# Peptides against a protein of PDB entry 4PAS: the designs that were tried, part 3

Target 1, 39 residues: chain A of PDB entry 4PAS
Amino acid sequence: SVNQASTSRLEGLQSENHRLRMKITELDKDLEEVTMQLQ
Target 2, 39 residues: chain A of PDB entry 4PAS as posed
Amino acid sequence: SVNQASTSRLEGLQSENHHLRMKITELDKDLEEVTMQLQ

## One batch from the design tools (peptide; made by RFdiffusion4, then SolubleMPNN)

Design b1_p18_3_s1
Fold by OpenDDE base, seed 4:
Structure b1_p18_3_s1 (fold): chain B 39 residues (1-39), chain A 18 residues (1-18)
Amino acid sequence: as target 1 above (39 residues)
Amino acid sequence: LREEVTRLEKELEELKKK
């Protein structure tokens, strides 16, 4: 149904959003480590 | 539901630019 397709799309977007937020957190940590090494 | 999908698509697009 149209509702099932919309729900599956929402779940896919929620999972990808979570993945990208976790990757940003990792990159922020890596940037902090590099910044500390340059000081 | 359609508004929520649109909100998350916009947020994912901003996250992909980083």
Scores: peptide ipSAE 0.028, ipTM 0.476, DockQ to the pose 0.058; fails the geometry check
Fold by OpenDDE base, seed 1:
Order: C-alpha cells, then sequence, then structure tokens
Structure b1_p18_3_s1 (fold): chain B 39 residues (1-39), chain A 18 residues (1-18)
C-alpha cells in the first residue's frame, strides 16, 4: 500500500540518519585525537 | 598520523556523497 511504502521509506531514512550521526560522533572523536597529536 | 588523516578524509568524503 502507499502507506506501507511511505513507512518503509521513513524507517530507512531514520536508520540511515542514525548511522550517519554515529559516524559523525566517531569522526569528531578521531579528529580530537589527531588535534591532540598535532599539539 | 598521516595514515589517520587520510582515513578521516576518505570517511568524510564518503559521508558527503550520501
Amino acid sequence: as target 1 above (39 residues)
Amino acid sequence: LREEVTRLEKELEELKKK
């Protein structure tokens, strides 16, 4: 149904958004470590 | 350090493509 397709798309986007946010947090931590090594 | 920077740059590039 149109509703099921819309829900599945939203769930996919929510899962990807969460994954990307976790990756940003990881990269921020790694960037902090690099910054500390350069000081 | 160079290898770590290269890794981060690659990961950031892949993130921007999505």
Scores: peptide ipSAE 0.023, ipTM 0.441, DockQ to the pose 0.093
Fold by OpenDDE base, seed 2:
Structure b1_p18_3_s1 (fold): chain B 39 residues (1-39), chain A 18 residues (1-18)
Amino acid sequence: as target 1 above (39 residues)
Amino acid sequence: LREEVTRLEKELEELKKK
């Protein structure tokens, strides 16, 4: 149904958004480590 | 350190494509 397709699309976008936020957090930590090594 | 910076730049580029 149109509603099921919309729900599955939203769930996919929510999971990708979560994945991207986790990746940003990892990159922020890695950049902090690089910053400490440059000091 | 240079290898790590290159890795981070590549990962950031892939993130920006989404």
Scores: peptide ipSAE 0.023, ipTM 0.439, DockQ to the pose 0.094
Fold by OpenDDE base, seed 3:
Structure b1_p18_3_s1 (fold): chain B 39 residues (1-39), chain A 18 residues (1-18)
Amino acid sequence: as target 1 above (39 residues)
Amino acid sequence: LREEVTRLEKELEELKKK
């Protein structure tokens, strides 16, 4: 039970970390587009 | 362009809260 709760928490943190990294990549791409429009 | 910058700033602030 304690190990299952710990593994489920780790899996939740790993999935959220992946989601946040994908959002950073999206924002970096959008910022590049804005930078190109300013040139 | 101004609306796009405002969108990006808002999304970045929401990301920083996580």
Scores: peptide ipSAE 0.024, ipTM 0.440, DockQ to the pose 0.093

Design b1_p18_3_s4
Fold by OpenDDE base, seed 2:
Structure b1_p18_3_s4 (fold): chain B 39 residues (1-39), chain A 18 residues (1-18)
Amino acid sequence: as target 1 above (39 residues)
Amino acid sequence: LEEKVRELEKELEELKKQ
């Protein structure tokens, strides 16, 4: 159904949003480590 | 619901280009 297709798309968007948030957190940590190495 | 799904797909596609 249209509602099932929209629900499956939303689940995919939630999974990808979680992946992107985890990648931002990883990059923030890598930047902190680089900043500490430059001091 | 469908319009909000299309909006979120566009926002995530822009975030993936960064």
Scores: peptide ipSAE 0.039, ipTM 0.570, DockQ to the pose 0.053
Fold by OpenDDE base, seed 4:
Structure b1_p18_3_s4 (fold): chain B 39 residues (1-39), chain A 18 residues (1-18)
Amino acid sequence: as target 1 above (39 residues)
Amino acid sequence: LEEKVRELEKELEELKKQ
């Protein structure tokens, strides 16, 4: 059904949003480490 | 619901390019 397709797309978007948030947290840590090395 | 799914897909595609 249209509702099942929209639900499966939302679950995929939620999984990808979680992946991107974890990548941002990793990049923020790497940026902090580089910033400390430049001080 | 379908419009909001399309908006979120566009936002995530832009975040993936960073």
Scores: peptide ipSAE 0.038, ipTM 0.564, DockQ to the pose 0.056
Fold by OpenDDE base, seed 3:
Structure b1_p18_3_s4 (fold): chain B 39 residues (1-39), chain A 18 residues (1-18)
Amino acid sequence: as target 1 above (39 residues)
Amino acid sequence: LEEKVRELEKELEELKKQ
């Protein structure tokens, strides 16, 4: 069904958005650690 | 729904290039 294909595509986009948010949080932590080492 | 899925794919593809 067209609606099932659009729903599965949205679920894939939601999973990828979650992965990218977790990567941003990891990079923010690494930047905080580098900032503390420079103080 | 299909137009909104196409919009979100473009936004995520741009975020992956940063």
Scores: peptide ipSAE 0.038, ipTM 0.567, DockQ to the pose 0.052
Fold by OpenDDE base, seed 5:
Structure b1_p18_3_s4 (fold): chain B 39 residues (1-39), chain A 18 residues (1-18)
Amino acid sequence: as target 1 above (39 residues)
Amino acid sequence: LEEKVRELEKELEELKKQ
C-alpha cells in the first residue's frame, strides 16, 4: 500500500539519520582529541 | 506524506555530501 511504502522509506530515513548522528558524534570526539593534542 | 518523504530524502542526500 502507499502507507507501507511511505513507512518503509521513513524507516530507511530514520536509520540513515541515526547513522549520520553517530558519525557527527564520532567526528566531534576526534576533533576534541586533536584539539587536546594541540594544547 | 509521500512529498515530505521525498523532501527528507533530498535533505539527507545533501547531508551525506558534507
Scores: peptide ipSAE 0.039, ipTM 0.564, DockQ to the pose 0.053

Design b1_p18_4_s1 (from b1_p18_4, 10 letters changed)
Fold by OpenDDE base, seed 1:
Structure b1_p18_4_s1 (fold): chain B 39 residues (1-39), chain A 18 residues (1-18)
Amino acid sequence: as target 1 above (39 residues)
Amino acid sequence: LEKKIQELKEKKEEVLKK
């Protein structure tokens, strides 16, 4: 149904948004580690 | 180390633009 397709698309966008946020957190941690090595 | 900091900033910017 149109509603099922809309729900599945929203769930896909929510999962991708979560993945991207987790990748930003990983990169921020890697940047912090490199910054501490410069101190 | 400066090069690695720049590479991480560029990767973060690439993720934020998607």
Scores: peptide ipSAE 0.041, ipTM 0.591, DockQ to the pose 0.770
Fold by OpenDDE base, seed 5:
Structure b1_p18_4_s1 (fold): chain B 39 residues (1-39), chain A 18 residues (1-18)
Amino acid sequence: as target 1 above (39 residues)
Amino acid sequence: LEKKIQELKEKKEEVLKK
């Protein structure tokens, strides 16, 4: 149904949002590590 | 430096487990 397609799309967007937030956290960590190595 | 790198790795792991 249209509702099932909408809910499945929302769940997909929620999982992708979580993945992206985790990737940002990883990049921030890696940037901090590099910054410390350069100091 | 090594200690701080380890702390950052542990912090990443903590965030991944939440």
Scores: peptide ipSAE 0.037, ipTM 0.528, DockQ to the pose 0.093
Fold by OpenDDE base, seed 2:
Structure b1_p18_4_s1 (fold): chain B 39 residues (1-39), chain A 18 residues (1-18)
Amino acid sequence: as target 1 above (39 residues)
Amino acid sequence: LEKKIQELKEKKEEVLKK
């Protein structure tokens, strides 16, 4: 149904949003570690 | 180290543009 296609797309976008947020957190941690090594 | 900081900033920007 149109509703099932819309819900599946929303779930896909929510999972990708979560993945991207986790990747930002990882990169921020790696940046902090490198910044601390420069001090 | 400065190069590595720049690479991490660029990767973060690439993620934020998606």
Scores: peptide ipSAE 0.044, ipTM 0.596, DockQ to the pose 0.797
Fold by OpenDDE base, seed 3:
Structure b1_p18_4_s1 (fold): chain B 39 residues (1-39), chain A 18 residues (1-18)
Amino acid sequence: as target 1 above (39 residues)
Amino acid sequence: LEKKIQELKEKKEEVLKK
């Protein structure tokens, strides 16, 4: 149904948003570690 | 090390554009 297609699209966007947020957190941690090694 | 900092900043920017 149109409602099932809309809910499946929303769930896909929510999972991708979560994945991208976790990748940002990983990159921020790696940047902090490299910055501490320069001090 | 400066090169590695720049690579991490560029990867972060690429993720934020999606």
Scores: peptide ipSAE 0.043, ipTM 0.594, DockQ to the pose 0.802

Design b1_p18_4_s4 (from b1_p18_4, 7 letters changed)
Fold by OpenDDE base, seed 1:
Structure b1_p18_4_s4 (fold): chain B 39 residues (1-39), chain A 18 residues (1-18)
Amino acid sequence: as target 1 above (39 residues)
Amino acid sequence: LEEKIKELEKEKQELLEK
């Protein structure tokens, strides 16, 4: 149904958004570690 | 529901540009 397709799309966007936020947090940590090693 | 999907699509695009 239209509702099932919209729900599955929402769940896919929510999971991908969470994955991308976690990846940004990891990159920010790696950048901090590199910055500390160069000081 | 459709407006929430558009909001999350915009946020996903902003996260992919970083």
Scores: peptide ipSAE 0.047, ipTM 0.602, DockQ to the pose 0.081
Fold by OpenDDE base, seed 4:
Structure b1_p18_4_s4 (fold): chain B 39 residues (1-39), chain A 18 residues (1-18)
Amino acid sequence: as target 1 above (39 residues)
Amino acid sequence: LEEKIKELEKEKQELLEK
């Protein structure tokens, strides 16, 4: 149904948004570790 | 180390633009 297709698209967008947020957090941690190694 | 910082900053910026 149109509602099932809209729900599946929303779940996909929510999952991708969560993945991107987690990856930003990982990159911030990796950047902190590299910055500490330069001191 | 400086090249690794630039790579991480670039990847972070590309994710924030999505």
Scores: peptide ipSAE 0.033, ipTM 0.474, DockQ to the pose 0.835
Fold by OpenDDE base, seed 3:
Structure b1_p18_4_s4 (fold): chain B 39 residues (1-39), chain A 18 residues (1-18)
Amino acid sequence: as target 1 above (39 residues)
Amino acid sequence: LEEKIKELEKEKQELLEK
Protein backbone atom coordinates (compact mmCIF):
# COMPACT_ATOMS: atom_id res chain seq x y z
CA SER B 1 0.00 0.00 0.00
CA VAL B 2 1.03 3.71 -0.26
CA ASN B 3 1.20 3.76 3.58
CA GLN B 4 3.54 0.71 3.66
CA ALA B 5 5.83 2.30 1.01
CA SER B 6 5.90 5.60 2.98
CA THR B 7 6.62 3.73 6.27
CA SER B 8 9.49 1.72 4.65
CA ARG B 9 10.91 4.99 3.19
CA LEU B 10 10.72 6.67 6.63
CA GLU B 11 12.46 3.69 8.33
CA GLY B 12 15.19 3.71 5.62
CA LEU B 13 15.75 7.48 6.09
CA GLN B 14 15.84 7.11 9.92
CA SER B 15 18.40 4.26 9.65
CA GLU B 16 20.59 6.18 7.16
CA ASN B 17 20.37 9.39 9.25
CA HIS B 18 21.50 7.43 12.34
CA ARG B 19 24.41 5.85 10.34
CA LEU B 20 25.54 9.29 9.10
CA ARG B 21 25.37 10.79 12.64
CA MET B 22 27.51 7.91 13.96
CA LYS B 23 30.03 8.46 11.11
CA ILE B 24 30.26 12.19 11.99
CA THR B 25 30.85 11.29 15.66
CA GLU B 26 33.66 8.88 14.64
CA LEU B 27 35.28 11.53 12.39
CA ASP B 28 35.04 14.15 15.19
CA LYS B 29 36.74 11.67 17.58
CA ASP B 30 39.52 10.93 15.02
CA LEU B 31 40.05 14.70 14.54
CA GLU B 32 40.22 15.20 18.33
CA GLU B 33 42.82 12.40 18.63
CA VAL B 34 44.95 13.88 15.80
CA THR B 35 44.65 17.35 17.39
CA MET B 36 45.82 15.97 20.77
CA GLN B 37 48.79 14.19 19.10
CA LEU B 38 49.87 17.50 17.44
CA GLN B 39 49.83 19.47 20.77
CA LEU A 1 4.13 11.15 7.38
CA GLU A 2 5.05 12.84 4.05
CA GLU A 3 6.23 16.02 5.83
CA LYS A 4 8.38 13.89 8.20
CA ILE A 5 9.92 12.13 5.14
CA LYS A 6 10.77 15.55 3.61
CA GLU A 7 12.34 16.71 6.91
CA LEU A 8 14.54 13.57 7.15
CA GLU A 9 15.51 13.83 3.44
CA LYS A 10 16.65 17.43 4.04
CA GLU A 11 18.60 16.41 7.17
CA LYS A 12 20.22 13.46 5.30
CA GLN A 13 21.31 15.83 2.51
CA GLU A 14 22.81 18.30 5.05
CA LEU A 15 24.76 15.38 6.65
CA LEU A 16 26.07 14.18 3.22
CA GLU A 17 27.38 17.71 2.39
CA LYS A 18 29.65 17.74 5.51
Scores: peptide ipSAE 0.050, ipTM 0.608, DockQ to the pose 0.081
Fold by OpenDDE base, seed 5:
Structure b1_p18_4_s4 (fold): chain B 39 residues (1-39), chain A 18 residues (1-18)
Amino acid sequence: as target 1 above (39 residues)
Amino acid sequence: LEEKIKELEKEKQELLEK
């Protein structure tokens, strides 16, 4: 039970961390596109 | 495992502050 709860928490943190990294990459791309449009 | 959870929680917090 404790190990399963810790594993599920780790998997949740890993998936959320991955999601946030992907979101940063998308925002960086959107920022690059906006920057190019302002030049 | 608990230390790895703390590391990922810290990293998640750093990503939310950006």
Scores: peptide ipSAE 0.049, ipTM 0.610, DockQ to the pose 0.061

Design b1_p18_5_s3 (from b1_p18_5, 7 letters changed)
Fold by OpenDDE base, seed 2:
Structure b1_p18_5_s3 (fold): chain B 39 residues (1-39), chain A 18 residues (1-18)
Amino acid sequence: as target 1 above (39 residues)
Amino acid sequence: MEKLEQIKKEKEEITEKL
């Protein structure tokens, strides 16, 4: 149904948003580590 | 320095996709 397609699209976007946020957290850690190495 | 700027750029590109 249109509702099932919309729900599946939203779940896909939520999963991608979560993945991207986790990657930002990893990059923030990498930035901290590199910043500490430059001190 | 180069690695730091690369990580910052990757973070910016990811943030634009959110």
Scores: peptide ipSAE 0.213, ipTM 0.769, DockQ to the pose 0.977
Fold by OpenDDE base, seed 3:
Structure b1_p18_5_s3 (fold): chain B 39 residues (1-39), chain A 18 residues (1-18)
Amino acid sequence: as target 1 above (39 residues)
Amino acid sequence: MEKLEQIKKEKEEITEKL
């Protein structure tokens, strides 16, 4: 149904958003480590 | 220096996809 297709699309976007946020958190840690090594 | 700039660029490219 239209509702099932809309729900599955939203769940896909929510999972991708979570994945991208976790990658940003990893990169922020890498930035902190490299910044500390440059001090 | 180059590695720091690369990580900053990758973070920007990911942030634009949110």
Scores: peptide ipSAE 0.210, ipTM 0.768, DockQ to the pose 0.969
Fold by OpenDDE base, seed 4:
Structure b1_p18_5_s3 (fold): chain B 39 residues (1-39), chain A 18 residues (1-18)
Amino acid sequence: as target 1 above (39 residues)
Amino acid sequence: MEKLEQIKKEKEEITEKL
C-alpha cells in the first residue's frame, strides 16, 4: 500500500541517518587520536 | 596534518548528507 511504501522509505532514511551519525562518531575519535599524535 | 584535514573533510561531506 502507499502507507507501507512510505513507512519502508522512512525506515530506510532513519537507518541511513543512524549509519551516518555513527560514522561521524568514528571520525571524531580518529580526529582526537590524530590531534593527540600532533602534540 | 594531511590525515587530520582528510578526516575533517570526510566529516563535513557526511554532515551535509544528514
Scores: peptide ipSAE 0.210, ipTM 0.768, DockQ to the pose 0.977
Fold by OpenDDE base, seed 5:
Structure b1_p18_5_s3 (fold): chain B 39 residues (1-39), chain A 18 residues (1-18)
Amino acid sequence: as target 1 above (39 residues)
Amino acid sequence: MEKLEQIKKEKEEITEKL
């Protein structure tokens, strides 16, 4: 039970970390596009 | 400029959660 709760928490944190990293990649592309439009 | 600062701020707020 303790190991299952710890693994489920880790999987939740890993999925959220992946989502946040994908959002950073999107924002970096948006920053590049806006930077090009300001030049 | 405003849009660029908004995107930078959103990126900072997300980076603090990693």
Scores: peptide ipSAE 0.210, ipTM 0.768, DockQ to the pose 0.975

Design b1_p18_7_s4
Fold by OpenDDE base, seed 5:
Structure b1_p18_7_s4 (fold): chain B 39 residues (1-39), chain A 18 residues (1-18)
Amino acid sequence: as target 1 above (39 residues)
Amino acid sequence: LEKKLQELQKEKEEVLRQ
């Protein structure tokens, strides 16, 4: 149904948004560690 | 270390563009 296609698209966008947010958090941690090593 | 910092900054910028 149109509702199932809309829900599946939203779930896909929510999972990708979560993946990208987790990757940013990991990169920010790695950036902090490298920055502290350069001080 | 400086090269690794630049690589991580570039990777973060690429993730922020998705």
Scores: peptide ipSAE 0.283, ipTM 0.774, DockQ to the pose 0.855
Fold by OpenDDE base, seed 2:
Structure b1_p18_7_s4 (fold): chain B 39 residues (1-39), chain A 18 residues (1-18)
Amino acid sequence: as target 1 above (39 residues)
Amino acid sequence: LEKKLQELQKEKEEVLRQ
């Protein structure tokens, strides 16, 4: 149904948004570590 | 280290554009 297709699309966007947020958190940690090693 | 910092900054900018 149109409602099922809309729900599945929202779940896909939510999972991708979560993946991207986790990747940013990892990169920020790696950036902090490299920055601390440059001091 | 400086090259690695620049690589990570560039990767972060690429992820923020998705």
Scores: peptide ipSAE 0.286, ipTM 0.775, DockQ to the pose 0.931
Fold by OpenDDE base, seed 4:
Structure b1_p18_7_s4 (fold): chain B 39 residues (1-39), chain A 18 residues (1-18)
Amino acid sequence: as target 1 above (39 residues)
Amino acid sequence: LEKKLQELQKEKEEVLRQ
């Protein structure tokens, strides 16, 4: 149905948004570690 | 280390553009 297709699209966008947020958190941690090693 | 910092900064900028 149109509702099922809309729900599956929203779930896909929510999962991708979560993946991108987790990747930013990992990169910020790696940036902090490298910055501390340069001090 | 400085090259690795620059690589991570570029990767972060690429993820923020998605």
Scores: peptide ipSAE 0.285, ipTM 0.776, DockQ to the pose 0.937
Fold by OpenDDE base, seed 3:
Structure b1_p18_7_s4 (fold): chain B 39 residues (1-39), chain A 18 residues (1-18)
Amino acid sequence: as target 1 above (39 residues)
Amino acid sequence: LEKKLQELQKEKEEVLRQ
């Protein structure tokens, strides 16, 4: 149904948003470590 | 170290554009 297709699309976007947020958190940690080594 | 910082900054900018 149109509702099922809309729900599955939202779940896909929510999963991708979560993946991207976790990757940003990892990169921010790596940036902090390199910044501390430069001080 | 400075090169690695620049690489990580560029990767972060690429992820923020998705």
Scores: peptide ipSAE 0.296, ipTM 0.779, DockQ to the pose 0.902

## One batch from the design tools (peptide; made by RFdiffusion4, then SolubleMPNN; from b1_p19_6, 11 letters changed)

Design b1_p19_6_s1
Fold by OpenDDE base, seed 1:
Structure b1_p19_6_s1 (fold): chain B 39 residues (1-39), chain A 19 residues (1-19)
Amino acid sequence: as target 1 above (39 residues)
Amino acid sequence: MIEKLRKEKEELEEKLKQL
């Protein structure tokens, strides 16, 4: 029970970490595109 | 527009440090 709650929490944190990293990569691309359009 | 995207990136990077 305790180990299952800890593993489920870790999997949730790992999935959220991955989602946030992907969103940062998207925003970096959007920033590059907008910067190129304003030159 | 750029400043909003920079601010959103910074807010997401701070959330990432709290995980």
Scores: peptide ipSAE 0.126, ipTM 0.691, DockQ to the pose 0.979
Fold by OpenDDE base, seed 3:
Structure b1_p19_6_s1 (fold): chain B 39 residues (1-39), chain A 19 residues (1-19)
Amino acid sequence: as target 1 above (39 residues)
Amino acid sequence: MIEKLRKEKEELEEKLKQL
């Protein structure tokens, strides 16, 4: 149904948004660690 | 709702390319 297709699209966007946020947080931490090691 | 999550995903994908 149109509702099932809309729900599956929403769940896909939510899961991918969470994945990208977690990856940014990981990279920000790695950059902080490298910055601290260079001081 | 769906278009908000789409926009937030696009903004995060651009942030990931700049890191």
Scores: peptide ipSAE 0.102, ipTM 0.668, DockQ to the pose 0.107
Fold by OpenDDE base, seed 2:
Structure b1_p19_6_s1 (fold): chain B 39 residues (1-39), chain A 19 residues (1-19)
Amino acid sequence: as target 1 above (39 residues)
Amino acid sequence: MIEKLRKEKEELEEKLKQL
């Protein structure tokens, strides 16, 4: 149904949003570690 | 190295704004 297609799209966007936020957090940690090694 | 990680972060933040 149109509702099922909309729900599956929202769940996909929420999952991708979460994945991107986790990658940003990992990159922030890597940037902090590199910054500490350069001091 | 650090400049590559900064660019990758910026690209991911721009993708996040398009969701």
Scores: peptide ipSAE 0.132, ipTM 0.696, DockQ to the pose 0.958
Fold by OpenDDE base, seed 5:
Structure b1_p19_6_s1 (fold): chain B 39 residues (1-39), chain A 19 residues (1-19)
Amino acid sequence: as target 1 above (39 residues)
Amino acid sequence: MIEKLRKEKEELEEKLKQL
């Protein structure tokens, strides 16, 4: 039980970390595209 | 437009530091 709860929490944190990193990468691309269009 | 995306990025980076 305790080990399963700790593993499920770690997997949840890892998935959210990955989701946030992917969203930051998308925003960096969108910023680059908009910056190139304004030059 | 750019300032909105910069602010959203900053908010996500701060959320990432709290994990």
Scores: peptide ipSAE 0.123, ipTM 0.692, DockQ to the pose 0.957

Design b1_p19_6_s3
Fold by OpenDDE base, seed 5:
Structure b1_p19_6_s3 (fold): chain B 39 residues (1-39), chain A 19 residues (1-19)
Amino acid sequence: as target 1 above (39 residues)
Amino acid sequence: ELERLRKEKEELRRRLEAL
């Protein structure tokens, strides 16, 4: 149904958004470690 | 030290390209 297609698309976007947020958090942590080593 | 920082920067680039 149109509703099932819309819900599956939203779930896909939510899962991708979560994946991207986790990667940003990992990058920020690694950047902090590099910054501490350059000081 | 400098080689460690170079490797770490390259890992950050690989992670950024995978976004």
Scores: peptide ipSAE 0.044, ipTM 0.552, DockQ to the pose 0.110
Fold by OpenDDE base, seed 1:
Structure b1_p19_6_s3 (fold): chain B 39 residues (1-39), chain A 19 residues (1-19)
Amino acid sequence: as target 1 above (39 residues)
Amino acid sequence: ELERLRKEKEELRRRLEAL
């Protein structure tokens, strides 16, 4: 149904949003580590 | 070494901007 397709798309977007937020947090930590190594 | 770490930081920044 149109509703099932919309729900599946929303779940996909929510999962991708979570993945991207986790990747930002990882990169922020890596940038902090590299910044400490430069001091 | 210092130049390697500078290049690594700039690569990580470019990866963040590409999200």
Scores: peptide ipSAE 0.040, ipTM 0.570, DockQ to the pose 0.143
Fold by OpenDDE base, seed 4:
Structure b1_p19_6_s3 (fold): chain B 39 residues (1-39), chain A 19 residues (1-19)
Amino acid sequence: as target 1 above (39 residues)
Amino acid sequence: ELERLRKEKEELRRRLEAL
């Protein structure tokens, strides 16, 4: 039970970390595109 | 057009800062 709860918490944190990294990469690309359109 | 793109860039920056 304790090990399963710790594993599920770690998997949740890993999935959220991945989601946030993907969102940063998306926003960086969108900022680059808008920056290029302003030149 | 240029003012629209400037507003879009500033909105994207605010979304990045909120992460």
Scores: peptide ipSAE 0.039, ipTM 0.559, DockQ to the pose 0.136
Fold by OpenDDE base, seed 2:
Structure b1_p19_6_s3 (fold): chain B 39 residues (1-39), chain A 19 residues (1-19)
Amino acid sequence: as target 1 above (39 residues)
Amino acid sequence: ELERLRKEKEELRRRLEAL
């Protein structure tokens, strides 16, 4: 029970960390595209 | 057009800073 709750919390934090990293990479590409359109 | 792209870039920056 305690180990399962700790594992599920870690999996949730790992999933959110991955989602945030993917969103940073998406926004960096969008910012690069907009920067190129302004040159 | 250029002012639209500048506003979009500034919105994307604010979204990045909020992460």
Scores: peptide ipSAE 0.044, ipTM 0.581, DockQ to the pose 0.141

## One batch from the design tools (peptide; made by RFdiffusion4, then SolubleMPNN)

Design b1_p21_4_s3 (from b1_p21_4, 10 letters changed)
Fold by OpenDDE base, seed 4:
Structure b1_p21_4_s3 (fold): chain B 39 residues (1-39), chain A 21 residues (1-21)
Amino acid sequence: as target 1 above (39 residues)
Amino acid sequence: LEEEIKRLQMEKEELLERLKA
C-alpha cells in the first residue's frame, strides 16, 4: 500500500542516518589515532 | 600518515554531505 511504501521509505532513511552517524564516529576515532601517531 | 589523515578527512566530509542530503 501507499502507507507501507511511505513507512518503509522512512525506516530506510532512519537506518541509513544511523549507519552514517556510526561511520562518522569511527572515522573520528581513526583520525584521532593517526594524529596521535604523528605526535 | 599525513596522506592517511587527508584520506580519512575527505571520507568524513563525503559522509557528512550524505547525512545532510
Scores: peptide ipSAE 0.311, ipTM 0.780, DockQ to the pose 0.979
Fold by OpenDDE base, seed 1:
Structure b1_p21_4_s3 (fold): chain B 39 residues (1-39), chain A 21 residues (1-21)
Amino acid sequence: as target 1 above (39 residues)
Amino acid sequence: LEEEIKRLQMEKEELLERLKA
């Protein structure tokens, strides 16, 4: 149904959103570590 | 290390743009 398609898309976007946020957090940590090595 | 920082920053920017889309 249209509702099922919409909910499936939302769930996909929510999972992708979470994945992206986690990756950004990881990158921030990596950036901090490398920056500290330069200092 | 400076090039690594640049690489990571560019990757972060790409991910942020994907998050907005």
Scores: peptide ipSAE 0.313, ipTM 0.781, DockQ to the pose 0.968
Fold by OpenDDE base, seed 2:
Structure b1_p21_4_s3 (fold): chain B 39 residues (1-39), chain A 21 residues (1-21)
Amino acid sequence: as target 1 above (39 residues)
Amino acid sequence: LEEEIKRLQMEKEELLERLKA
């Protein structure tokens, strides 16, 4: 149904948003670690 | 290590652009 398609799209966007935020957090941790190694 | 920082920063920028899209 139209409602099912809309909810599935929203859930997909929410899961992708969460995935991207988690990857950014991991990259920030990696950047911090490399930066500390340069000190 | 400088090149590794650059690589990670570029990857982060790419992910941020996807998040904004």
Scores: peptide ipSAE 0.309, ipTM 0.779, DockQ to the pose 0.956
Fold by OpenDDE base, seed 3:
Structure b1_p21_4_s3 (fold): chain B 39 residues (1-39), chain A 21 residues (1-21)
Amino acid sequence: as target 1 above (39 residues)
Amino acid sequence: LEEEIKRLQMEKEELLERLKA
């Protein structure tokens, strides 16, 4: 149904949003580590 | 290490743009 398609799309976007946020957090950690190595 | 920082910053920027799209 239209409602099922809409909810499935939203769930997909929410999972991708979470994945991207987690990767950004990992990159911030890596950046901090490299910055500390420069000190 | 400066080049590594630049690479990570560029990747982060790309992911931020995907998040906003």
Scores: peptide ipSAE 0.312, ipTM 0.780, DockQ to the pose 0.950

